Peptides against a protein of PDB entry 3WG5. Designs and how they scored, part 9

Target 1, 218 residues: chain A of PDB entry 3WG5
Amino acid sequence: LAKNIVYVAQIKGQITSYTYDQFDRYITIAEQDNAEAIIIELDTPGGRADAMMNIVQRIQQSKIPVIIYVYPPGASAASAGTYIALGSHLIAMAPGTSIGACRPILGYSQNGSIIEAPPKITNYFIAYIKSLAQESGRNATIAEEFITKDLSLTPEEALKYGVIEVVARDINELLKKSNGMKTKIPVNGRYVTLNFTNVEVRYLAPSFKDKLISYITD
Target 2, 218 residues: chain A of PDB entry 3WG5 as posed
Amino acid sequence: LAKNIVYVAQIKGQITSYTYDQFDRYITIAEQDNAEAIIIELDTPGGRADAMMNIVQRIQQSKIPVIIYVYPPGASAASAGTYIALGSHLIAMAPGTSIGACRPILGYSQNGSIIEAPPAITNYFIAYIKSLAQESGRNATIAEEFITKDLSLTPEEALKYGVIEVVARDINELLKKSNGMKTKIPVNGRYVTLNFTNVEVRYLAPSFKDKLISYITD

## One batch from the design tools (peptide; aimed at target 1 R48 Y83 A101)

Design b1_p9_8_s1 (made by RFdiffusion4, then SolubleMPNN; from b1_p9_8, 5 letters changed)
Fold by OpenDDE base, seed 3:
Structure b1_p9_8_s1 (fold): chain B 218 residues (1-218), chain C 218 residues (1-218), chain A 9 residues (1-9)
Amino acid sequence: as target 1 above (218 residues)
Amino acid sequence: as target 1 above (218 residues)
Amino acid sequence: PVIIEALGA
């Protein structure tokens, strides 16, 4: 019997190899318990492309729906966070959040200036982000513009342009609005209709290791 | 103890929802037996985009390396088959095979003429195929040209341009040449070094259902 | 490594 359980976990900060471990741990817990879904409250300025791509793959391999929720107000799914969102089964944003700004860079110079990515790399990520958008039936033109124009959107704009599926103030509103929606990508090869009728909401706490690494990378 | 087993299975014909079931069945068998890899001998003229994308996802979700081998001589990984190959852990081709010709179409008119895809759909698949190429560290420019120029390549050209990893005449040569290679995409979040030292080669037969559907769609 | 971070405005 599928438990009417929805997990909620928070992931905040830079996207790193450790962020992958957090996603993997949280999704695995929810999978093991046959949850209806997991909601990841995401707040990130971005991070490493390699870690981002691994996270996207881990989401796509999930046995349950993974909902990215840009939360709380003031949070962002910036840069790598946008890719992660676009790779997920459903995107929600809280009012006062943002998504976009996906121009890849090689890093920062000694003087703190941005080292631009060569056109080959930029074009790589244009193709990649467009594929994520398109596979999920989201706005691929805007996905490209997240790179080419370094575009950032409000939740209202992102919803309007078909980048995201839900604007919600909190978890209760998110569950209410997303109930009966189909996942934007398959779960175990099938598009799933979300069932948030009479669900138990269960919050996952960060591990001690999660707390330690977040502290070091903040 | 990982069994030194490599599975080999054949998938031939149109890419359909049933082709997805074949991929899923074969990969699942190899996963259950903790195989070192599965080699799919692929010969396809293409097929449905939806089925193709599901197959790509299933390959990416594999717990073991999935090697696409365009085989035998005279076979092709055409259209949807190219996407499947580019989404896999390793691509091999036999001499006298081909890859490419990926221009999307909506279908065929009553008179048998091609119904062209609108620019929006074509651009979708350009972005998608480029992402597959780039995620696997393969030639994204050529991947685009598989659509924009309807380009087809020989094995030698495909290897030269970095579209594929191996040209091999048979399974034994494939195993020999690919031994010690890293997968082009992760397996369970990690790039795997292929170990084909002292392997048992195990052929998977098509199910009765597989044979029946192949017969109907041929 | 390729970094995909928001360019701090």
Scores: peptide ipSAE 0.249, ipTM 0.400, DockQ to the pose 0.097
OpenDDE base, seeds 1, 2, 4, 5: peptide ipSAE 0.043, 0.051, 0.048, 0.051; ipTM 0.420, 0.567, 0.369, 0.485; seeds 1, 2, 4 fail the geometry check

Design b1_p9_8_s2 (made by RFdiffusion4, then SolubleMPNN; from b1_p9_8, 4 letters changed; failed a check: a repeat of another design)
Amino acid sequence: PVIIEVLGA

Design b1_p9_8_s3 (made by RFdiffusion4, then SolubleMPNN; from b1_p9_8, 4 letters changed; failed a check: a repeat of another design)
Amino acid sequence: PVEIEVLGA

Design b1_p9_8_s4 (made by RFdiffusion4, then SolubleMPNN; from b1_p9_8, 6 letters changed)
Fold by OpenDDE base, seed 4:
Structure b1_p9_8_s4 (fold): chain B 218 residues (1-218), chain C 218 residues (1-218), chain A 9 residues (1-9)
Amino acid sequence: as target 1 above (218 residues)
Amino acid sequence: as target 1 above (218 residues)
Amino acid sequence: PVIIEALSA
């Protein structure tokens, strides 16, 4: 019996337009193979809001379930990473990871100080993050507080507050715990029940281009 | 007789991941309507290399011809914009526009000075821009010189040197001059002969999101 | 550009 395939890919570092390309490439590969899902091991301090919004849209347009997995321990889905997670079909976190701290900024001044976003921008992202939470049936109040309080949560807190769906130590535990869960947003207009019975896990490596751009943007 | 549709959309400002979203959205609309082509009125000083590479890839994956039109007069396809143009199915420029100045940088220092890219990065982009030129049958020597000499060209020079295909003052002249031209790269694996006879021009407006992000990134 | 980064603690 042909095993259902689950792809796993890592996205690490700043959220940029290249991160979008990585998401797009990885999801496209998984779509082409009619994978049961793709798991993106996400570790990000955040990044560009524009790239983030594109990534969210790409995830939402995915023909297959996209699981954001904050991994490994010590990783974060910080800032832009939280939006990406909230825009996904399922969120998992490993113990010792974090999610939140979503306050938008305009950048850093010459002295390294934060250039604050004007209220209009902050309010836009509040509305946006709340929309993502609401659309995914996740805690919109906490989503707002990720901005207004710059709140960061542990996996256990995030699960407790209904921000995420799974806490898992590794891919095997994630597959086990998420098996039979419905996607939090539709896949091709339908909420999919994940079937991680008899799956082959395929790891996607970063392309040479991916490695080079990561190196350049580090 | 149902007129063939040509979409026209404007992309202005820094090349970012949001610019990618604009390209993607605009091209997708044109693809869905089986448009004869989409013309992107491009005015950019450049931007992020990662976003640029994604945009190029999105253009190359387009189901319809994507024409980059450096417009209006005074606009540029500078830096990242040149790569985008060279990655497209057809390049046009209005009089009084420019193309080139493609030298990669790592960013700006606190004093506003350019942080130079290491030779490895510069050489990567040289290879990349040459590849785009070669794949499109455009002048790869000039493409390299856009980096190595930080060369910028007028429309007339760019046409003369075989970097671009059309100089046109407006959309009507562009359609007239490009009618019957073959795309410089394939559309769905085939070089398309553009047919701009009996076309309806449809202008795409930026979405509210597009306007807001442009406002935020300005 | 709007940056949504975690405030580096």
Scores: peptide ipSAE 0.124, ipTM 0.388, DockQ to the pose 0.110; fails the geometry check
OpenDDE base, seeds 1, 2, 3, 5: peptide ipSAE 0.030, 0.059, 0.107, 0.057; ipTM 0.321, 0.554, 0.348, 0.538; seeds 1, 2, 3, 5 fail the geometry check

## One batch from the design tools (peptide; aimed at target 1 D50 G107 I121, target 1 (a further copy) G47)

Design b1_p10_1 (made by RFdiffusion4; failed a check: the pose's geometry)
Pose (drawn by RFdiffusion4):
Structure b1_p10_1 (pose): chain A 218 residues (1-218), chain B 218 residues (1-218), chain P 10 residues (1-10)
Amino acid sequence: as target 2 above (218 residues)
Amino acid sequence: as target 2 above (218 residues)
Amino acid sequence: SGVIIPVLGS
């Protein structure tokens, strides 16, 4: 009961209804165990807007800070993952990762051709991504360009431009650098200082169902 | 005189990429065997827009008539399934089935809440559903109400209002009543008269991949 | 490439 606990979970692949269930399951475990924070290792090339908005909402309502960590090297928080990141308490990127490219699309034709959205829906997602950035004090100008210019950024660029808070190689370095940082959004109405000194790290293994479903969608 | 071959397939559940694959696989089989028609027993609560549009496109390119049959009793062709029906060569409904209810939403939230669709998406789908109805000679005024009023229809109501062509209890009654009917959209440029005199019915089983995906869904 | 709008029905 008198411990300082950080949960680490993994989320890989297309952001879907099932991805929401994962976020909810991991975050719920951390909440019920009074965790200082949960770190989500995120690698997503794309996903659905509805599941992305549900995840952002679940993070906003989280009773503990949610740290989105674009990991491992070569991972991306592209498309839906970018919104999830902008909608969270803290963003960390591992070296060689990517963030951005969030243009909303109606989807993919028989060819694999891109089916663009009506111009106004592009404006809707611009307003939504600007809102997430402003609510978290992040660079909304760059966030808008994730859509309008299909802008993508490396870790160092994302840090310089004020989109993320940490560049870290691993969980330990993430804990060291983010220790003492305020969350970019509140936890239950209050901006919180992260206490990662003398912390127990607990890894949450992805289930059989997680790995299988992810593989199939792949 | 001649022996006419009719294929029958079942397509159930949410409309997704796997559903497009089912439509493509069943239709290709019927085309290669020079079938008179393929009948799809459709039961769907809804699904994704891009896959629905890809299915409508696949049906437009079909070298043989595609008959959408809302079957069994209790089944529906709601939301995305309505567009598939309106985009097809002939629509049949079994007693106690439903068609319509197509108001687009960005999706469902955590607590039974619904994420509203911006007006541009709504107007986009109004134009698209009116277009499918106009191209097939079906009631565009009523088709719009599938969206603007979330209108849903019984089979008897759907026939009366000119949205569908046949009300049938089974495959036998469907072939009998639809024999001699012209298709509502062309097959390769010409509107084909359906010849169901002297008919061999062939049932297509769902593949291993089809069964697996649906068991996981159940 | 981008965020897919699933555009569902109510």

Design b1_p10_1_s1 (made by RFdiffusion4, then SolubleMPNN; from b1_p10_1, 4 letters changed; failed a check: the pose's geometry)
Amino acid sequence: SGVEIEALGA

Design b1_p10_1_s2 (made by RFdiffusion4, then SolubleMPNN; from b1_p10_1, 3 letters changed; failed a check: the pose's geometry)
Amino acid sequence: SGVILEVLGA

Design b1_p10_1_s3 (made by RFdiffusion4, then SolubleMPNN; from b1_p10_1, 4 letters changed; failed a check: the pose's geometry)
Amino acid sequence: MGVILEVLGA

Design b1_p10_1_s4 (made by RFdiffusion4, then SolubleMPNN; from b1_p10_1, 5 letters changed; failed a check: the pose's geometry)
Amino acid sequence: MGVELEVLGA

Design b1_p10_2 (made by RFdiffusion4; failed a check: a repeat of another design)
Pose (drawn by RFdiffusion4):
Structure b1_p10_2 (pose): chain A 218 residues (1-218), chain B 218 residues (1-218), chain P 10 residues (1-10)
Amino acid sequence: as target 2 above (218 residues)
Amino acid sequence: as target 2 above (218 residues)
Amino acid sequence: SGVIIPVLGS
């Protein structure tokens, strides 16, 4: 009961209804165990707007900080993952990862051709991504460009431009650098200082169902 | 005189990419065997827009008539399934089935809440559903109400209002009543008269991949 | 590429 606990979970692949269930399951475990924070290792090339919005909402309502960590090297928080990142308490990127490219689309034709959205829906997602950035004090101008210019950024660029808070190679380095940082959004109405000294790290294994469903969608 | 071959397939659940694959697989089989028609027993609560549009497109390119049959009793062709029906060559409904209820939403939230669709998406789908109804000679005024009023119809109501062509209990009654009917959209440029005199019915089983994905869904 | 709008029914 007198421990400092950080949970680490993994989320890979398309952001779908099942991805929401994962976020909710992992975050719920960390909440019930009074964790200092939960670190989500995120690697997503794309996903659905409805599951992305539900995840952002679940993060906003989280009783503990949610740190989105674009990891491992080569991972991306592209498309839906970018909103999830902008909607969270802290963003960290591992070297060689990517963030951005969030243009909303109606989907994919028989060809694999891109089915673009009506111009006004593009304006809707611009307003939504600007809102997430402003609510978290992040660079809304660049966030808008994730859509309008299909802008994508490396870790160092994302840090310079004020989109993320940490560049870290691993969990230990992430804990060291983010220790003492305020969360970019509140936890239960209060902006919180992260205390990662003398912390126990607990890894949450993805379930059989997680790995299988992810593989199938792949 | 001649033996006419009719294929029958079942398509159930949410409309997704795997559903497009089912439509493409079943239709290709019927085309290669020079079938008079393929009948799809459809039961769907809804699904994704891009897959629905891809299915409508696949049906438009079909070299044989595609008859959408809302079956069994208790089934519905709601939301995305309504567009598939309106985009097809002939629509049949079994007693106690439903069609309509197509108001678009961005999706469902955590607590039973619904994420509203911006007006542009709503107007976009009004134009699309009116277009499918106009191209097939079905009631565009009522089709709009599937969206603007979330209108849902019984089979008897759907026939009366000119949204569908046939009310049938089974495959036998469907072939009997639809024999001699012109298709509502062309097959390769010409509106085909359906010949169901001297008919061989062939049932297509769902594949291993079909069954697996649906068991996981159940 | 991009966020897919699933556009569902109510």

Design b1_p10_2_s1 (made by RFdiffusion4, then SolubleMPNN; from b1_p10_2, 5 letters changed)
Fold by OpenDDE base, seed 5:
Structure b1_p10_2_s1 (fold): chain B 218 residues (1-218), chain C 218 residues (1-218), chain A 10 residues (1-10)
Amino acid sequence: as target 1 above (218 residues)
Amino acid sequence: as target 1 above (218 residues)
Amino acid sequence: GGIILEVLGA
């Protein structure tokens, strides 16, 4: 019986245009091999709104399910990472991770103070994050509060409130728990039921360029 | 007679948090040596709004005049580069360079199409760029049109419209033409008259980190 | 290239 393939890749650090290239490369490899899914292990403090929106679009255009997995313990899907997760086919979190803190800022001043986004920008991202939540059947009220209250959630809270679909300690538990789940958004216009029975897990290594970028941005 | 020192440094590529570090380092060196000014040779297609705003603030907080020089021929102060220039003490352009194209975008889609910024974001940056122009006594109408019409100007047009102060082929011509000009914004609360009589030009090299970042972002 | 807004989380 042809084994279902699941790709696993890591994305760590700030969300930038290079992070988009990583997502695109990883998803493209998995698409070409007709993988059952790709799992992206995500650990990010946030980053660029543009790169984030492009990543969300890339995920939504994927020919295969894209699972965001906030991993390892101590990792976060903060800010831009939350939007990416909410735009994906399935969200999982490891115990000891976090999600949220989505208040858009213009940046940090020289003294490290936050440059506040004008209300109009904040309202745009409220509408955007609520759209992502609604389209994926996730908690749009909490999605708004990720901005308005700068809310961060534990995996248990995020699951309880219907922000995420799975809490899992590792890839094996993730595959076990998500087996038979429907994607929260469509793949090629259809909601897909995940089949993780008898899968081969293939790990994708970061490219040399990816490693170099991570080293510099960290 | 103690020679007036003018530092010259290059900033090339996308405007990022690393570009802020470059500006900060270069200006700090020139401040410590009580330079008459620092000239930043700028060539950028644009970049991050946050980094841009921080760079503008760093320039405005400078203890010495900061001159933005769009150089060499073929260079641009596009998008974020225009804001940086408009926030500086003096703008110069070499023949064959450009300035403008300031329409805020959220980014580029996977197919290379522009993701439009919502009107509220565009209006914020219109107000911001007009403020920079007004504070520096530059053409606020053209500053607005850099966004609303995505306008780009030649050095001759930019000078004619009162966007920039100098057209110069090289550093020597820049020093000659800007000698006796007042800064367009204050230095330590005062408009400074530039004195480029009997100056020593000192070139700052990019750090190893700066070179590495430029190599990766290009 | 337009100015890119950052969504930086707190």
Scores: peptide ipSAE 0.055, ipTM 0.563, DockQ to the pose 0.789
OpenDDE base, seeds 1, 2, 3, 4: peptide ipSAE 0.053, 0.045, 0.041, 0.028; ipTM 0.567, 0.516, 0.555, 0.284; seeds 2, 3, 4 fail the geometry check

Design b1_p10_2_s2 (made by RFdiffusion4, then SolubleMPNN; from b1_p10_2, 5 letters changed)
Fold by OpenDDE base, seed 2:
Structure b1_p10_2_s2 (fold): chain B 218 residues (1-218), chain C 218 residues (1-218), chain A 10 residues (1-10)
Amino acid sequence: as target 1 above (218 residues)
Amino acid sequence: as target 1 above (218 residues)
Amino acid sequence: MGVEIEALGA
């Protein structure tokens, strides 16, 4: 029996292999306690494609619903963050956040200019992001435009276009609005109806290692 | 007038953005002193494709010849290291080293299994590695097989197949054998004939930051 | 900020 527990954890900064470890740790804790869900408060400018794809896989392998919540106000699920969101069981955004800008790059040159990804890579990520959208019943046309037009959306636009499911100001509003919603992708092969009736919210803190690595990368 | 100086610097470990900074720092020092060349003693199991491509670009933009030397015995220019080598002005290997194993991966799963790169990405890197080989007048067929067959070569095989230019036991033998060789790619638009007659060898040490980052990533 | 592409495997 799933305990009436919802975990909340923050993931902020660049998406790296270390970010994968954070996702894995947080989801594992929530899985072990048979939580109703975990909410990941996500704020990222982007990061590594490999780590991003691994995070998407880890979410899709989750034994519990993983809700991506672009939070706080001013945060973004930019680039890699958009893919992660599209790969998740439910997407929420706080007012004043953004999603999109998914153009793959090979990195930055010494002068700070973007090294463009070749068409083959761009086409791969177009296919990939569209697959995530299609599998989750989200807007695949907009998903493509996140790459081809470097499109960024507000929460209201993203909701309107069927990219995300919830706009919420805080965790309490998120729980209230998402209560009774079905996950956009399956959990253990089944679409789960979220039950946030009389739930305990448990916050997970970054590990000491997490704080140290973020400090070194900043 | 180029001073009769050859710089030698070591780059060991995973190819990352930090490795790019090391390459840039070392090459910049050697450029400022108008060195005849810089020799990079390379030992890498692989790393990030973005960092690798940036390193290749940095080498190709060098105002002086950059010689990749797979060193010491037991070292490898694996994966990203092979691309870096193929993008350089001259490749040398010490006996007991290896080159190749260039199959692109998306990373490692939680169980340590390789996440395969999709065909589009693999095909991109096939085209890329072949271009490096072709531009440098090296064996493009073998370059492709470094990916498609995950091929690894000994120094003797790599020399035989026209992947590398020099087999050398140490820096002194490398200087002796490469003296009078032309760079396989241009330096400032010109193929340079290496002049290692009566050169001073200057070793560059890792910065404190370099040592710290390597320590954290180990 | 774009998705920074792939690891070449170790």
Scores: peptide ipSAE 0.050, ipTM 0.526, DockQ to the pose 0.739
OpenDDE base, seeds 1, 3, 4, 5: peptide ipSAE 0.094, 0.090, 0.050, 0.033; ipTM 0.348, 0.388, 0.357, 0.350; seeds 1, 3, 4, 5 fail the geometry check

Design b1_p10_2_s3 (made by RFdiffusion4, then SolubleMPNN; from b1_p10_2, 3 letters changed)
Fold by OpenDDE base, seed 1:
Structure b1_p10_2_s3 (fold): chain B 218 residues (1-218), chain C 218 residues (1-218), chain A 10 residues (1-10)
Amino acid sequence: as target 1 above (218 residues)
Amino acid sequence: as target 1 above (218 residues)
Amino acid sequence: MGVEIPVLGA
């Protein structure tokens, strides 16, 4: 019986244009091999809005389900990471991770303080994050509060409030729990039922460039 | 007779947090050695607003004059580079360079198109760029038009309109032309008269980290 | 190339 392939790749660090390249490469590989899904292990403090929006769009254009997995324990899908998650076909979190803190900022001052974004920017991203939540059938009120209250949630809270779909300790538990779930957004115009009954897990390694970027940005 | 030291350093590429580190390092070295000035040869297409604002602030906090020199021919001080220049003690440009195109954007879409910033952001940066121009005694109307019209200028136009102070082909001509000029903003609360009559030019090399970042971001 | 603004801060 032909095994369905599930790819797993890691994305760690700040969301930048290079992070987009990682997402694009990983998803493209999985698409080319007609994988059942790709799981992205995400650990990010946040990053650039443009890169984030491009990543979301790349996920939405995927020919296969893209699962965002906030992993390992201690990881976060903070800021841009939350948007990416909300734009994905399924969100999972490991115990001891966090999601949220989505308030747009202009950046950090020399003293490390946040430079606040003007209200129009904030409102734009409120509308944007709410749209992602609504389109994915997730909690748009909480999505808004990720910005307006700088809210962060535990996996258990996020699950309870309908922000995410799965809490899982590892890839095997994730596959088990998400088996038979429908994607929260369409794949090629259709909501796909995930089939993880007979799968081969393939890990994708970061490229040399990916490693170099990580080394510099960390 | 003790030679006055003038440092020269290059900053090329996108304006990021790492670019801030370069500016900070270079200015710090020049400050420590009580240099007459530091000249930053700048070639940038733009970059991040936060990093730009931090760089401007770092320049404004400098204990010595910081001269931004758009160099070599073919270089640009585009977008963030214009703000940095306007925040500096003196702006020079080489023939065949450009300055301007300061419109804030959210970034670039997957197709390479610009994602426009909402009007409030644009207005914030209009106010900001005008303040830099006004504080430095430069043309605030043109500074505004760098945003509102996405205007770019040649060195000759920029000089004519009072955006910059010097057009120079090389460092020696820059030193000659800027000798006896007062800084356009204060140094430690005082407008300094540049003295380049008996100077030693010292070039600062990029660090290993600087080179690595450039390699990745280019 | 415009000033790239919204850093979604973490």
Scores: peptide ipSAE 0.099, ipTM 0.619, DockQ to the pose 0.844
OpenDDE base, seeds 2, 3, 4, 5: peptide ipSAE 0.096, 0.089, 0.086, 0.144; ipTM 0.577, 0.571, 0.613, 0.645; seeds 3, 4, 5 fail the geometry check

Design b1_p10_2_s4 (made by RFdiffusion4, then SolubleMPNN; from b1_p10_2, 7 letters changed)
Fold by OpenDDE base, seed 1:
Structure b1_p10_2_s4 (fold): chain B 218 residues (1-218), chain C 218 residues (1-218), chain A 10 residues (1-10)
Amino acid sequence: as target 1 above (218 residues)
Amino acid sequence: as target 1 above (218 residues)
Amino acid sequence: MGIEIEALNA
């Protein structure tokens, strides 16, 4: 029986245009192979809003389910990472990870202090993050509080509040727990039921460019 | 007679935190050697606002004059590059370069279209760019129009309107034309008269990291 | 090419 493929790729570090290129490449590979899904192991402190919005759109345009997995333990889907997760078909977190802290900033001053965004930007991103939560049937009140309170959640809290769908220690537990779940947003206009009963896991390695960017941004 | 040193360094590409590191490194080297000035050959399409603001602050904190030189022909000081120039002690441009197009954006959509910034941000940067122009005795009306009209100027126009101080074909002509000029902003609280009569030009090469970043961002 | 403002950095 031909095994369905589940791709797994890692995205780590700052969200930039290069991170968009990574997402696009990884999802495209999985689409070309008609994979059952792709799992993105995400560990990010945040990054650029435009790159984030483009990544969300790329996920929403995916021909297959894109699962965001905050992994490994100690990782975070902070700021831009939370938006990306909320724009995805399924969110999972490993124990000891975090999600949230979505306050938009203009950046960091020379002394490392945050330059606050003006209220209009904050309001734009509040509306945007709430839209992502509502479209995916996730907790829009908590999504707003990720900005207004700069709230961060544990996996257990995020699950409890209906921000995420799965807490899993590894890929095998993730596949087991998410098997038979419907995607939180449509794939090609349809909610897909995930089928992980007879799957082959394929790991995608970062390109040479991806490695080089990571080395510079670390 | 001990020749005064003028350093020349190149900064090319997107304005990022790494570009800040380049500015900081180059200016620090020139400060340590008590250079008469440093000339930064700038070619940028723009970049991040936070990095831009930090670069402006680093220039303003310089112990020596920092000259921004839009070079070579075909280069631009677009967007963030214009703010950096306006924050500097002297601006020069080579023939066939441009300056301006300072409209703040949230970024680019997947289709390459601009995501417009909300009016509050635009107004913040209008106030900021006008402040830079006023502090340096440059044309604040044109500085505002770099945002509101997304205006770009030739070197000849920029000189005519009092946005820049020098049009020069090369470093030798720049040194000749800027000799005896006062800095447009203070250095250590004092306007400095540039002395380029008996100078040694020293070129600073990009670090290995700088080269690597440029290769990835190109 | 405008100034890219939004580092949503957490």
Scores: peptide ipSAE 0.046, ipTM 0.546, DockQ to the pose 0.804
OpenDDE base, seeds 2, 3, 4, 5: peptide ipSAE 0.031, 0.027, 0.034, 0.031; ipTM 0.515, 0.541, 0.547, 0.520; seeds 2, 4, 5 fail the geometry check

